Peptides against a protein of PDB entry 7RZF. Designs and how they scored, part 71

Target 1, 358 residues: chain A of PDB entry 7RZF
Amino acid sequence: PFQEEHLKQLYKIVPIKDIRNLYVTFPIPDLQKYYKSNPGHYLGHLIGHEGPGSLLSELKSKGWVNTLVGGQKEGARGFMFFIINVDLTEEGLLHVEDIILHMFQYIQKLRAEGPQEWVFQECKDLNAVAFRFKDKERPRGYTSKIAGILHYYPLEEVLTAEYLLEEFRPDLIEMVLDKLRPENVRVAIVSKSFEGKTDRTEEWYGTQYKQEAIPDEVIKKWQNADLNGKFKLPTKNEFIPTNFEILPLEKEATPYPALIKDTAMSKLWFKQDDKFFLPKACLNFEFFSPFAYVDPLHCNMAYLYLELLKDSLNEYAYAAELAGLSYDLQNTIYGMYLSVKGYNDKQPILLKKIIEKM
Target 2, 358 residues: chain A of PDB entry 7RZF as posed
Amino acid sequence: PFQEEHLKQLYKIVPIKDIRNLYVTFPIPDLQKYYKSNPGHYLGHLIGHEGPGSLLSELKSKGWVNTLVGGQKEGARGFMFFIINVDLTEEGLLHVEDIILHMFQYIQKLRAEGPQEWVFQELKDLNAVAFRFKDKERPRGYTSKIAGILHYYPLEEVLTAEYLLEEFRPDLIEMVLDKLRPENVRVAIVSKSFEGKTDRTEEWYGTQYKQEAIPDEVIKKWQNADLNGKFKLPTKNEFIPTNFEILPLEKEATPYPALIKDTAMSKLWFKQDDKFFLPKANLNFEFFSPFAYVDPLHSNMAYLYLELLKDSLNEYAYAAELAGLSYDLQNTIYGMYLSVKGYNDKQPILLKKIIEKM

## One batch from the design tools (peptide; aimed at target 1 H41 G44 E50 Y318)

Design b2_p24_7 (made by RFdiffusion4)
Pose (drawn by RFdiffusion4):
Formats: C-alpha cells, sequence, structure tokens
Structure b2_p24_7 (pose): chain A 358 residues (1-358), chain P 24 residues (1-24)
C-alpha cells in the first residue's frame, strides 16, 4: 500500500490524552513464507534489546527516551511492515532528527558486521527449551489459536510453529537488513503541542494531522556517514538454564501450603509441586509498612521510589526476563510487593540482586 | 512501561499507530 509518492514523509498528529511518541515505519515484503529462518525475529532481537551498550541504553543515557519496542508488524497478506516505536521526554521532542539519526547509526553498526552464528544458536536453544517445558493450556483460546494458524502451516508442525528453527540463512538476514534504508522511511510524530497548526482532518474518526514531507537535507544527513555511537553487541547470556531436574517428593507431603516459619519478622507458606512436574517455581513476597499510605505525599513517594528502582534495574534484569525468569515489583496500599517466577535455576541470584538494589 | 519481546510485536499505543498507517 505504500507507493513512493507517500514515502519519506513525517506526519504530526494531535492526540486527546497527553502522550508523546515517534513511530518509524518501513515497508517490507512478505516473510511468512520464510517460517524456518525467520529474519524478522533476528532483526527484532538485535534492535529492541535492552542491556549494556545497546540502542535503548544510549537513548536513556542522553535523557531523551523512556523505552522503545522493535520487531516487525504483520499486515494482511502479501505485504509486511517493520516498526521502531519510541516514546519521548520533554526535550526528546526537540531532537527527533537526532533520535532517528541514532537509529540508523545502530542499523549501520549492525550492517558492518551483519550476521552472527551464536545469536541464532542461542535464540534457537532458547525456543527449544521454552518449547520442551511448555506449560498446560486453557482449552478455550488454545483451540482458537491453533485454528488461527492452521491456514498457513502443514498438519505436522501445527504445534511447532515459531518454536523450532532448522537453519541459519544469512542471505535473508542481509535481504531484510537492506530494505531498512532512509529512502524507505515514514516518520510519524504524536504530540499534543500541535493544537492550532493542523490543516487536514480525518473523516472517519475526526483526528487532525499534517504533511511535513522531509526535505532532502535530513535524508542525506541520515545515510551519509554513520560509524557508531557507543553501541555494542549484546554479550553472552548467563541466565540460560542448565538444571532441569525434578526434585523428589519428601516425607511430609501436604495438599495445601503449610505455615513453616512464624516469627515476629516473617512467615512462609510452602508446597512442593505435586501435579505439574515442571522445573520451575514461583516465589512471592509482600512487605508491609505503616508509612506507605499515611498521607498523599507518602502515598506518592512510594510509586516514585519503586519506579526508579525498576528504571535502574531493567538494564540488569532484561536478560532474566528474556531467558524465562520474570519478576515484578510494584506498590500496594499497605506496603510494597514482589513476585519472581520462572525456571528453577536462577532465582537466588535474581532475588538477591533485587534486594541489594532495593 | 512496555517491554520488548522478540517473539511477538507489541505497541505502545495501538490506535495511533494504526491511524498513522492508514493516512494519505
Amino acid sequence: as target 2 above (358 residues)
Amino acid sequence: MVIHNPNEYNSIDEFYENLALSLH
């Protein structure tokens, strides 16, 4: 649907709720026919990746961006999109050309070195382990899912869809990586600061927007010289699991969680798993404080402190959320709350780091 | 906060993204 008359364009949209965002849209051909190599997932794993020396961490270091989501958007049949969607700070709206410039800097940093063998082996291992201990399904919604993807795949791999990968073909990685070029951009800015500046309006919904077609100054500023920032490739993962042993049932087996520790400081509830036999457990905690909801100031500082703790700890724990260990730490009325769940091997390192950062 | 997942596509705001894709 994107003919070249309406390419290289930058719209400005006025919202109703106060948000600020930047969408970068590329068009690409259909890659659903390539469901074994999956080059879109490779570039999605290399673009939208938080951690040391990556695309998001540098934009956090310049104070412009809270978070960004990579990957490819799939539309209808016979055509596909690719999106880099970002949200903006107060002075992140002033430097949009520099943000997209850094996006092509990281793309060119990934074009000078191109394919990687160990990233494909690591992602295939992760999908294989995440498929081998696939948990049980709720019977409603699961049959709709496997009838939703029954149109594309044969009868043998109706289940093993986007779980098992056979081959690492760098040609398709290079092909989809070439189609990301500044002659193929479509920038869209959402900001509430364009109230009285919009000429055009939408008939169907009634929204207002513009046409600021990007002059060639900034296009030929985008693809001209792109060496690097302080970017780097992600490093070897250490949260990949190795212990897949189901521990045996002990003498005191109970059908419900029993109180084991009762002190004036803490209490526990424990139950070994009897039904599922998956090498994974969930640990949860609820810390109490009478000062958490005393007045609005003390009920306000709690969200700020807990949010800054999540801010400063996502850079560390994204590899744990990527390997299958997910944590969550949010506030409650009474006190604050913690819940770490996932594979059975790496809960102590993650929970201990959470406490000592807390 | 929205977190990225390479196994599936996520949107910060679904509506304005679909609107920006359907504009002329």

Design b2_p24_7_s1 (made by RFdiffusion4, then SolubleMPNN; from b2_p24_7, 10 letters changed)
Fold by OpenDDE base, seed 5:
Structure b2_p24_7_s1 (fold): chain B 358 residues (1-358), chain A 24 residues (1-24)
Amino acid sequence: as target 1 above (358 residues)
Amino acid sequence: MVKPNYRELVFIDEEYLNLALSLK
């Protein structure tokens, strides 16, 4: 286990690649035995959320962070880490202390709200979908992976243990949250800006770094993180599929799209899935407008319109993606193109949201 | 029919994790 002397440390690391990353790491107990409840996944889902009121949304709004990932990682035997990793902007590199303050404000929000069973249920449902419709892996790689995880899970559960949640354990969620405190933090900043400013070299990889103690004043600042009213729990994900019925192949199923509707205003082609047999669909819409590319002004207006539309839909993009839905909007020389892909069950909901914003 | 494509998720770099574990 990490001793107190290993906590509240800052590492400034020189990368080989031109990257700017921040890693905020917390030592946590070994949670492997709690795989049926997976409290670290629950927290990673919330901390790593990209929706409105999320940690990432706030940090992006400040121009400090591009991406954020949160979750548990295996350590050595008998302990794990919870890690929050962000990709820093140049400006964000100057505001690392404030970024970490916002992390602790979000964690404080999670403590104040307490464990939410509905969030656990969403995680359970998402993982069940991911398990049920998991892609075929190469047998060699899959067998090797399974052989490795047999050390951690019962034989009868080895296939399901990484996916299927069974138990809501608010006590374990709170236990992990209690470890996500400033006094337990290890911070690493990765940037080429530290080149020539390091005094140590890592033994195994030759990585140049500097180690510094985080000042007590900074730790206290993080300990006194207030509730930030900008942070909110995510809303329920309306895009999670619940119906996975696969319709039988039609007797007249063609190997190519068939024209099933032909009107003065619309044509519709349909092809049934005869290959994958998944409860998924691809909806493609081409909209024709004689004004879309008539002149440079109209072309630029059509472009601007789609950029604004995409921006207005950003609030749904992450929730849809988590649920295995995606959309794409493109300008064409004839007008615009819309694609909606993924599980067919909730595609109408996403499509409706898109249409309502148009 | 073509399999739907999804946006790639960002993951924590395993190389960094190994480094972080080695740094005392």
Scores: peptide ipSAE 0.024, ipTM 0.605, DockQ to the pose 0.240
OpenDDE base, seeds 1, 2, 3, 4: peptide ipSAE 0.021, 0.018, 0.021, 0.025; ipTM 0.648, 0.621, 0.644, 0.667; seeds 2, 4 fail the geometry check

Design b2_p24_7_s2 (made by RFdiffusion4, then SolubleMPNN; from b2_p24_7, 14 letters changed)
Fold by OpenDDE base, seed 5:
Structure b2_p24_7_s2 (fold): chain B 358 residues (1-358), chain A 24 residues (1-24)
Amino acid sequence: as target 1 above (358 residues)
Amino acid sequence: MVKPDYRKLVLIDEEYTELALRLK
């Protein structure tokens, strides 16, 4: 277990690859026994959220961070870690203290709002969908995995324990959130910019690093993190599927897409799933415009239009992704291509939002 | 029929995560 002397430490690490990463790590109690409520997953979902008002959205707006991941990780026996990991820009590497301040501001926002049962319910529903429609795994790998987790879960629950949430435990969420404090932090910065500036070598991999104590003044700045009005809890995810009905195969089902509508303005091809039998669909739209590729100006305008459209849809992209929906927009020589993929239940909602932005 | 591709979430780099956790 980490003692107090191992906290408030900064590690500057030299990578082999040209990467810039920040790891903000908090020691937390072993949460394994609380798998039915999984408070670490709740916090990871919120801290790692990519929607409007999220930590990532704010850090991206400043040009400091490209990606963010938050969640619990297993440690040694009897303790875990909560980790916030970000991919840093060159500018972000110069603003690590401020990035971490924003992390603590977001954590403070979570404290102020308190545990939200509706967020837990969304996590529960998402995990239930993931469990129900998980891909077939190779038997050998699957058996080995199950054998490993039998040490942690009852036999009757071993298949479901990693997925099925059962209990909303706000007390445990608050308990974990109380461990996410500046006095408990361990910071690692990974960058080639530290090459030739390190004084230690890691024993196992030979990784060069420098260890420094985080100044008390910096810890105090993080402890005094205020509520940043830019941070908001996510809105409810409208894309979470609730209907999983699979229609029976039509008697005249063709192995290839059949033309089911032919008009002067549109052709529609349909193929029923005869292989996977999943409540999923692929919607593909090809839009034809005689202006799309007529000259360089029109081509550039069509490109700019799609880039702006994609940008305007970013607010939905993450929520759709979490719910197992995706979309793609591409320029073609004939016009534009749109695809919507995933669970069929909420595809009309996503499609409507796309069309409303067009 | 090919299984649809879905967008994937970003994962933490395991190597440096483990290093960050092991450093004393």
Scores: peptide ipSAE 0.030, ipTM 0.625, DockQ to the pose 0.302
OpenDDE base, seeds 1, 2, 3, 4: peptide ipSAE 0.017, 0.009, 0.027, 0.023; ipTM 0.586, 0.514, 0.635, 0.594; seeds 3, 4 fail the geometry check

Design b2_p24_7_s3 (made by RFdiffusion4, then SolubleMPNN; from b2_p24_7, 15 letters changed)
Fold by OpenDDE base, seed 3:
Structure b2_p24_7_s3 (fold): chain B 358 residues (1-358), chain A 24 residues (1-24)
Amino acid sequence: as target 1 above (358 residues)
Amino acid sequence: MVKPDYRKFVEIDQEYLDLALRLK
C-alpha cells in the first residue's frame, strides 16, 4: 500500500510518443467483494460522463481536455485505484492545477447531491443490456478471462458478476467518494515537454521522470474547491432500450432491400434481419439537394451546416452511445447522409432529436 | 469487472498508466 509519503506526489513523465496525458489517481480499498453494488462503477459513470454539466464538458469548453476517463483499476493485493485520466491539449498542459481543481469541484458536487438510486438503476440497466447482447469473444481469450475471475466470484456468478448490478449501496459510494480527496491524490503528467527536465529513470523501460511533492498551498486550494454551478448531474438517459422483441421473419423476406414506399419526395427500402436476429436496426437516410454541390459557396455552407448540426447533437451523442445507439452524419455530393444504428427501441427518439436540430 | 467503456481504457496508453501507478 502507498504510505503517506507516496501521496500528494506529482510525477512528470517523458513519453516516447507525442502524447499529453494527465492521471489523477487515488488509492482506494479493495472493492472486489462489492461487485454486486460496484460503487467504483457508479462513480466512474458520473465522473467519466460526457453530457451537459459533466466534468469533461466543462474542461472541453475551456479547451484544456479532449477526452476523459474515470473509473477503478486493480492495484496490488488489498487495494485499488480510482483514476481520472484526461487527454490534455497544449493549453491544458499549462492548466493542470486548474483542471484538477475542476475535478475536485465535480467530486464536491457529487458529495453535495449524494448517491442517486436512479443513476445506479441506469448503470444496472445498461450493464444488463451489455450482458444480454454481449458479442462473442474468442474462446481462448474468454476462457482465460473466466479462469482469471474465478478467483473473485462464485462459479455460479462468474459469467454475470462483471455486468449484473444487484444492490444499491449508497454507503459504499460515499466511502469511495471520501477517498477522492486532495490529501490522497497522486498526479502523473505525461508530456514530451519534460524532456531534459527529469532526474530519474524508471528501471523497467528506462522511462525518464521527475518526482515532486505537490505544494501544500496547491493541496489546500483543491481542498477548498467550491461548488461550481456549471457542474450538474446528468439527466436520465432516455435512449436505454427496454423492448427487445424480435419480430418473426416475414414469409416474403428478401435477401436484399425491398422498395416498400415510393413517393415523389421519398423512397423507402426495407430489409429484415435474416442472420443475426437482434433487436437492432440500421436506419440510413440520404437527403438530396440540388444546391448541396452546385458551387464552392454552397458546398462550404453545406459543410458548415453539418458541422453545426453535429455540434448541436453532442448533448445526445454520449447518452445514445452508452445505450448502444450511434449516429453518423456526412456530406455527400448530392446532399447529406444520416445513419442511425443500434437497438431499435429508442431509435425513434434519437431520430426525432436529430430531425428537430435539422 | 466490466469497466464502463473498457474500449476507452484500451486507447489509453496503459504503459504510462501502469508506470504512474507503480512509481513510488
Scores: peptide ipSAE 0.199, ipTM 0.743, DockQ to the pose 0.380
OpenDDE base, seeds 1, 2, 4, 5: peptide ipSAE 0.194, 0.141, 0.186, 0.108; ipTM 0.751, 0.730, 0.745, 0.721

Design b2_p24_7_s4 (made by RFdiffusion4, then SolubleMPNN; from b2_p24_7, 15 letters changed)
Fold by OpenDDE base, seed 4:
Structure b2_p24_7_s4 (fold): chain B 358 residues (1-358), chain A 24 residues (1-24)
Amino acid sequence: as target 1 above (358 residues)
Amino acid sequence: MVKPDYRKTVFLDEEYLELALRLK
């Protein structure tokens, strides 16, 4: 376990690869026994959210961060870590203190709002879907993984324990959130810019690093993190599938798409899934416009239109992805291509959102 | 698609994270 002397430390680490990463680490109690409520997953879901009002959205808007991941990680026996990891831009590397301030502002927002049962329910539903429709893994890797996790879970639950949430425990969420404080922080910055500026070498890998105490003034700045009005809890994810009914195969199902609608303005091809039997669909739309590629101006306008459309849809992209939906928009020489893929239940909702933005 | 298995947070460079976690 880390003692007080190991907290409030900054590590400047030289990578082998040309990467820029920030790790903000908090020692937390061992949460393994609470796998049925998984408070670390709840917090990771919110802190790692990519929608409007999220931590990542704000940090991206400033050009400081490309990606963000938040969650619990196993430590040694009897303790865990909560880690917020971000991929830094070159500019972000200069603003690490401010990035961490924003992290604490978001954490403070979570404290102010308190645990939300609806968020837990969404996590539960998402994990249940992920479990139910889990892809086949390579047997060797899967067996090795299962053998490893048998040390942590009852035999009867070993297959479900990592996925199935059963209990909403706001007390445990608050307990973990209370550990996410500046006085409990360990910061690691990974960048080649520290080359030649380090004074220590790690014993196991020979990694060069420098360790510094975080100044008390910086800790106090983070402790005084206010409520940033830009941070909001995510909205309810309307794309989470609830209907998984698989329709029976049609008696006349063909191995190839059949033309089921033919009009002057549209042709519709349909093929029922006869192979996978999943509650998933792939919707592909090709839009034809004689003006899309008539000249360089129209071509560029069509391109710009799609880029703006994609940007306008960004608010839904993450929520859709979490729910196992995806979309793709592409320019073609004939017009535009749209694809919507994933669980069929909420595809009409996503498609409607796309059309409303068009 | 990083599966939102936040437990399976594949830290991009596990080696550096492990290092950061081991640094006393």
Scores: peptide ipSAE 0.017, ipTM 0.582, DockQ to the pose 0.475
OpenDDE base, seeds 1, 2, 3, 5: peptide ipSAE 0.014, 0.014, 0.018, 0.016; ipTM 0.429, 0.515, 0.564, 0.555; seeds 3, 5 fail the geometry check

Design b2_p24_8 (made by RFdiffusion4)
Pose (drawn by RFdiffusion4):
Structure b2_p24_8 (pose): chain A 358 residues (1-358), chain P 24 residues (1-24)
Amino acid sequence: as target 2 above (358 residues)
Amino acid sequence: AYIPDTLKVEHVQGSYLHGEIYLF
């Protein structure tokens, strides 16, 4: 649907609720026919990746961006999109050309070195382990899912869809990585600061927007010289699991969780799993404080402190959320709350780091 | 950040441990 008359364009959209965002849209051909190599998931794993020396951490270090989501959007049949969607700070709206410039800097940093064998082996191992201990399904919604993807795949791999990968073909990685060029951009800015500046309006919904077609100054400033920032490839993962042993049932087996520790400081509830036999467990905590909801100031500083703790710890724990260990730490009325779940092997390192950062 | 849907953890079917901690 994107003919070349309406390419290289930058719209400005006025919202109703106060948000600020930047959408970078590329068009790409259909890659649903390539469901074995999956080049879109490779570039999605390399673009939208938080951690040391990556696209998001540098934009956090310049104070422009809270978070960004990579990957490819799939639309209808016979055509596909690719999106880099970002949200903006107060002075992140002033430097949009520099943000997209850094996006092509990281793309060119990934074009000078191209394919990687160990990233494909690591991602295939992760999908294989995540498929081998695939949990049980709720019968409603699961049959709708496997009838939703029954149109594309044969009868044998109706289940093993986007779980098992056979081959690493760098040609298709290079092909989709070439289609990401600044002659293929479509920038869209959402900001509430364009109230009285919009000429065009939408008939169907009634929204207002513009046409600021990007002059060639900034296009030929985008693709001209792109060496690097302080970017780097992600490093070897250490949260990949190795212990897949189901521990045996002990003498005191109970059908409900029993109180084991009762002190004036803490209490526990414990139950060994009897039904599922998956090498994974969930640990949860609820810390209490009478000072958390005293007045609005003290009920306000709690969200700020807990949010800054999540800010300063996502850079560390994204590898744990990527390997299958997910944590969550949010505030409650009474006190604050913690819940770490996932594979059975790496809970102590993660929970201990959470406490010592807390 | 981006995480494939296949690697998202939304629930756990395993051993369970719960704890309450009081702060003074």

Design b2_p24_8_s1 (made by RFdiffusion4, then SolubleMPNN; from b2_p24_8, 10 letters changed)
Fold by OpenDDE base, seed 3:
Structure b2_p24_8_s1 (fold): chain B 358 residues (1-358), chain A 24 residues (1-24)
Amino acid sequence: as target 1 above (358 residues)
Amino acid sequence: PYIPENLQVKEVQGSELNAEIYLL
């Protein structure tokens, strides 16, 4: 476990690749025994959320961050880390202190709202879906993984322990949140901009770095992180599937798409799944407009329309993706293409949202 | 993207860089 002298440290690291990353790391207790509640996953889900009012959405809006990942990581025996990692823009590299301030403002928002059972339930449901429909792993890798985790879980739970949440433990969520404080932070900034400005070399990989104490004034600034009114808890994910019923194969099921509706304004083709037997569907729509490609102006207007439509749908994109739904919008020479893919249960909800924005 | 925690840990594990930062 890190002593107080190892906390409030800043590492400036020179990468081999041209990357800009920020790692904000907190030492936390070993949470392995709490796998049934997984408070680190709950916090990782919220801190790593990409929806409206999320940490990432605000940092992206400022042009400072491209991507964000939050979660627990295994440490040495008897402790873990909670890590917030961001991909920095060139501008974000100049605003690292303010990025970290926003992280603490978001964490302060989580403290102020307290643990939410509905968020835990969504994590539980998402993990149950992921477990139920888990792809086949390579046997060798899977066996090695299972052999490793047998040290941590009962034999009867070893297959499910990483996925199946059973217990809502608000006390453990609060306990982890209490470790996510400026006095308990380790910061690493990774950038080629530190080349020739380092004074140490890491023993194992030869990575050049500089270690500095974070100034007490900066720590105090982060400790005084107020509630930023831009940060909000996510809304309930309406796209999480609950029905996984597979309809029986129709007696007249064709091996190819069959035309099931033909009208002056629409054609509908249908192909039932006869191979995978998954509660998934692919909805593909081609919209035809004689104006889409009539001239370069109309072509550019059609392009701009789709970009604006995509932007207007961003609020749903992440929640849909979490729930195993995706959509795609493309220009065609005849008009527009829309695809909606994933679990069939909530596809009508996503499709309705798309059509309401069109 | 919601990378399942196991994949978040794998993206975190998959950067050679993440191994370096935890040894410091």
Scores: peptide ipSAE 0.007, ipTM 0.398, DockQ to the pose 0.036
OpenDDE base, seeds 1, 2, 4, 5: peptide ipSAE 0.000, 0.006, 0.006, 0.006; ipTM 0.338, 0.389, 0.380, 0.362; seeds 2, 4 fail the geometry check

Design b2_p24_8_s2 (made by RFdiffusion4, then SolubleMPNN; from b2_p24_8, 10 letters changed)
Fold by OpenDDE base, seed 4:
Structure b2_p24_8_s2 (fold): chain B 358 residues (1-358), chain A 24 residues (1-24)
Amino acid sequence: as target 1 above (358 residues)
Amino acid sequence: PYIPEQLKVTSVQGSELYAVIYLD
């Protein structure tokens, strides 16, 4: 068990590469036996969320953080860690205390809202998608994950244990959330700015670092983290696929896109999937406007319009990405190009959202 | 994102639709 002397510590670490990272780490109990409920995944999903009202959205708005990752990691025997990791800007490196304050404000928001079964259901549905298509999509790092998991799970459960959420356990979510407190924090800041300011060397890798106690006043500041009204739970992700039906290959299916609609206002070409047999589609729309490039004014207006459209759609970008959907919008010499890619079930919803913003 | 990282769609797979729309 971490002794009290190992808590409330700040590590200033010199990297080999020019990187700026913050690690906010909390010792938590070993949750391996609770893999069916995976409370750390629930919390990681919310803390690591990138949508409106998320922790990352606020930290990005201040120019302090580029990326954020949150979740549980394996520790030593009998404990795990919950880690919030951020990529720091140069400005963010000066505001580490305030970044961590915002982390505790978000955690306090999660305490105030309590465990949400609908969020658990979304995590379950997302994991079911990931599990169902894992072998076909070959996600990055899949092979490295299997080797670690084999030590913790029965062979029969190894392939499923990371993906199968079966039990909503609000009690376990609250238990983990109760460990995410300033009194239980370990902070590591990774920056070349600490070069020549370290007094220790790590024995295994020769990493130069300085260890300091976090001042009690700073701990108290974090303990008194109020509810920041900018933090909100995410809205329901309407893009998560639930229908994975694959339509039979039509007898007239061609190996190339065939013209299926020809009108004065539109032409459509379609090619059914004959190779992958996935419930996925790639929709590509080219809009031709006679006014898009008539003069410099219209060109600038078309550019500005598309930038405003992209900005207006940014609220859906992360939710779509989580659900295995993507969209792209580009100016063309004839007008605009739109693409929507991914699982086909909710593509009409995303397409409708795009059209409603146009 | 969160840990473990979600599986992202890494390749364009599936059926293909191409549309040309003429705007007035």
Scores: peptide ipSAE 0.492, ipTM 0.719, DockQ to the pose 0.522
OpenDDE base, seeds 1, 2, 3, 5: peptide ipSAE 0.473, 0.477, 0.480, 0.464; ipTM 0.720, 0.721, 0.728, 0.718

Design b2_p24_8_s3 (made by RFdiffusion4, then SolubleMPNN; from b2_p24_8, 10 letters changed)
Fold by OpenDDE base, seed 4:
Structure b2_p24_8_s3 (fold): chain B 358 residues (1-358), chain A 24 residues (1-24)
Amino acid sequence: as target 1 above (358 residues)
Amino acid sequence: PYIPDNLKVESVQGSEIRAVVYLT
């Protein structure tokens, strides 16, 4: 267990690279035995969410943070860490106390709402997708720590243990949330602005740092974090695939797109996947408008229209990305281009959302 | 995103649909 002297500490760290990072860390119990429920993953999903009403959305709106990651990390024997890491802007470096206040406001919102089984189910479904296609598609940031995993899981479960969510345990989620308190916090700020202001050197890597106690007044401010009405739980992700059926390759399948629809208003080409055999599709639409680029006014209007359309779709961007979907919208000299890529099951839903905003 | 499981797909693969739509 961390002694009190190791808690409520601020570390100012000088990086080698010109980076600005904030690490807010909490010691938590060893959750390895609870891998089937993985309460840290549930909390990491919500705290690290990028949709409307998320922690990141608010911190970005203030211009303080570029990126946010939240989740559990292995610690030493008998404990883990829950870490919230953000990439700081220059302005954000001046507002670290307020950033952390917002973190505790979001955590307080999670306490107020309580554990949600539907969120657990989404995590389960997302992990099932990742597991099913792990050999065919590498998720971003998947680092195979095979050697470490073998120490914690039965050999038969090693391949599934990181992905398999089986048990909704609201009690364990609450238990971890109870550890995410200001009295348990360790803060590290990484910035070159601390160069020449450090008094210690880390023994292993020679990293220069300064350690300071976080003032009790600051801890109290964080302890008194109220509910911020800007923070909301995410909406249900409607883009998560559940049907992974692959249709048989047609005998007449061509290695190139074949014209399957030809009308005065549209042409459609289709190519069945003959190589990857994944439940994925790439939808590409080219829209031709007679008003595209006819004059400078129409050019500007077409540009503005597409920017507004992109902005209006931003609410779906993260949910689509999590579900393995992406979209792209571009102006062309003839009008616009739309692309929808990823798992095919929920592509019609995303496409419908795009068309409804057009 | 969340740690450890970034579920972002690196590559888009599969069937292709291409369409041209003429707007009036």
Scores: peptide ipSAE 0.420, ipTM 0.695, DockQ to the pose 0.530
OpenDDE base, seeds 1, 2, 3, 5: peptide ipSAE 0.396, 0.405, 0.415, 0.400; ipTM 0.673, 0.691, 0.704, 0.693; seed 1 fails the geometry check

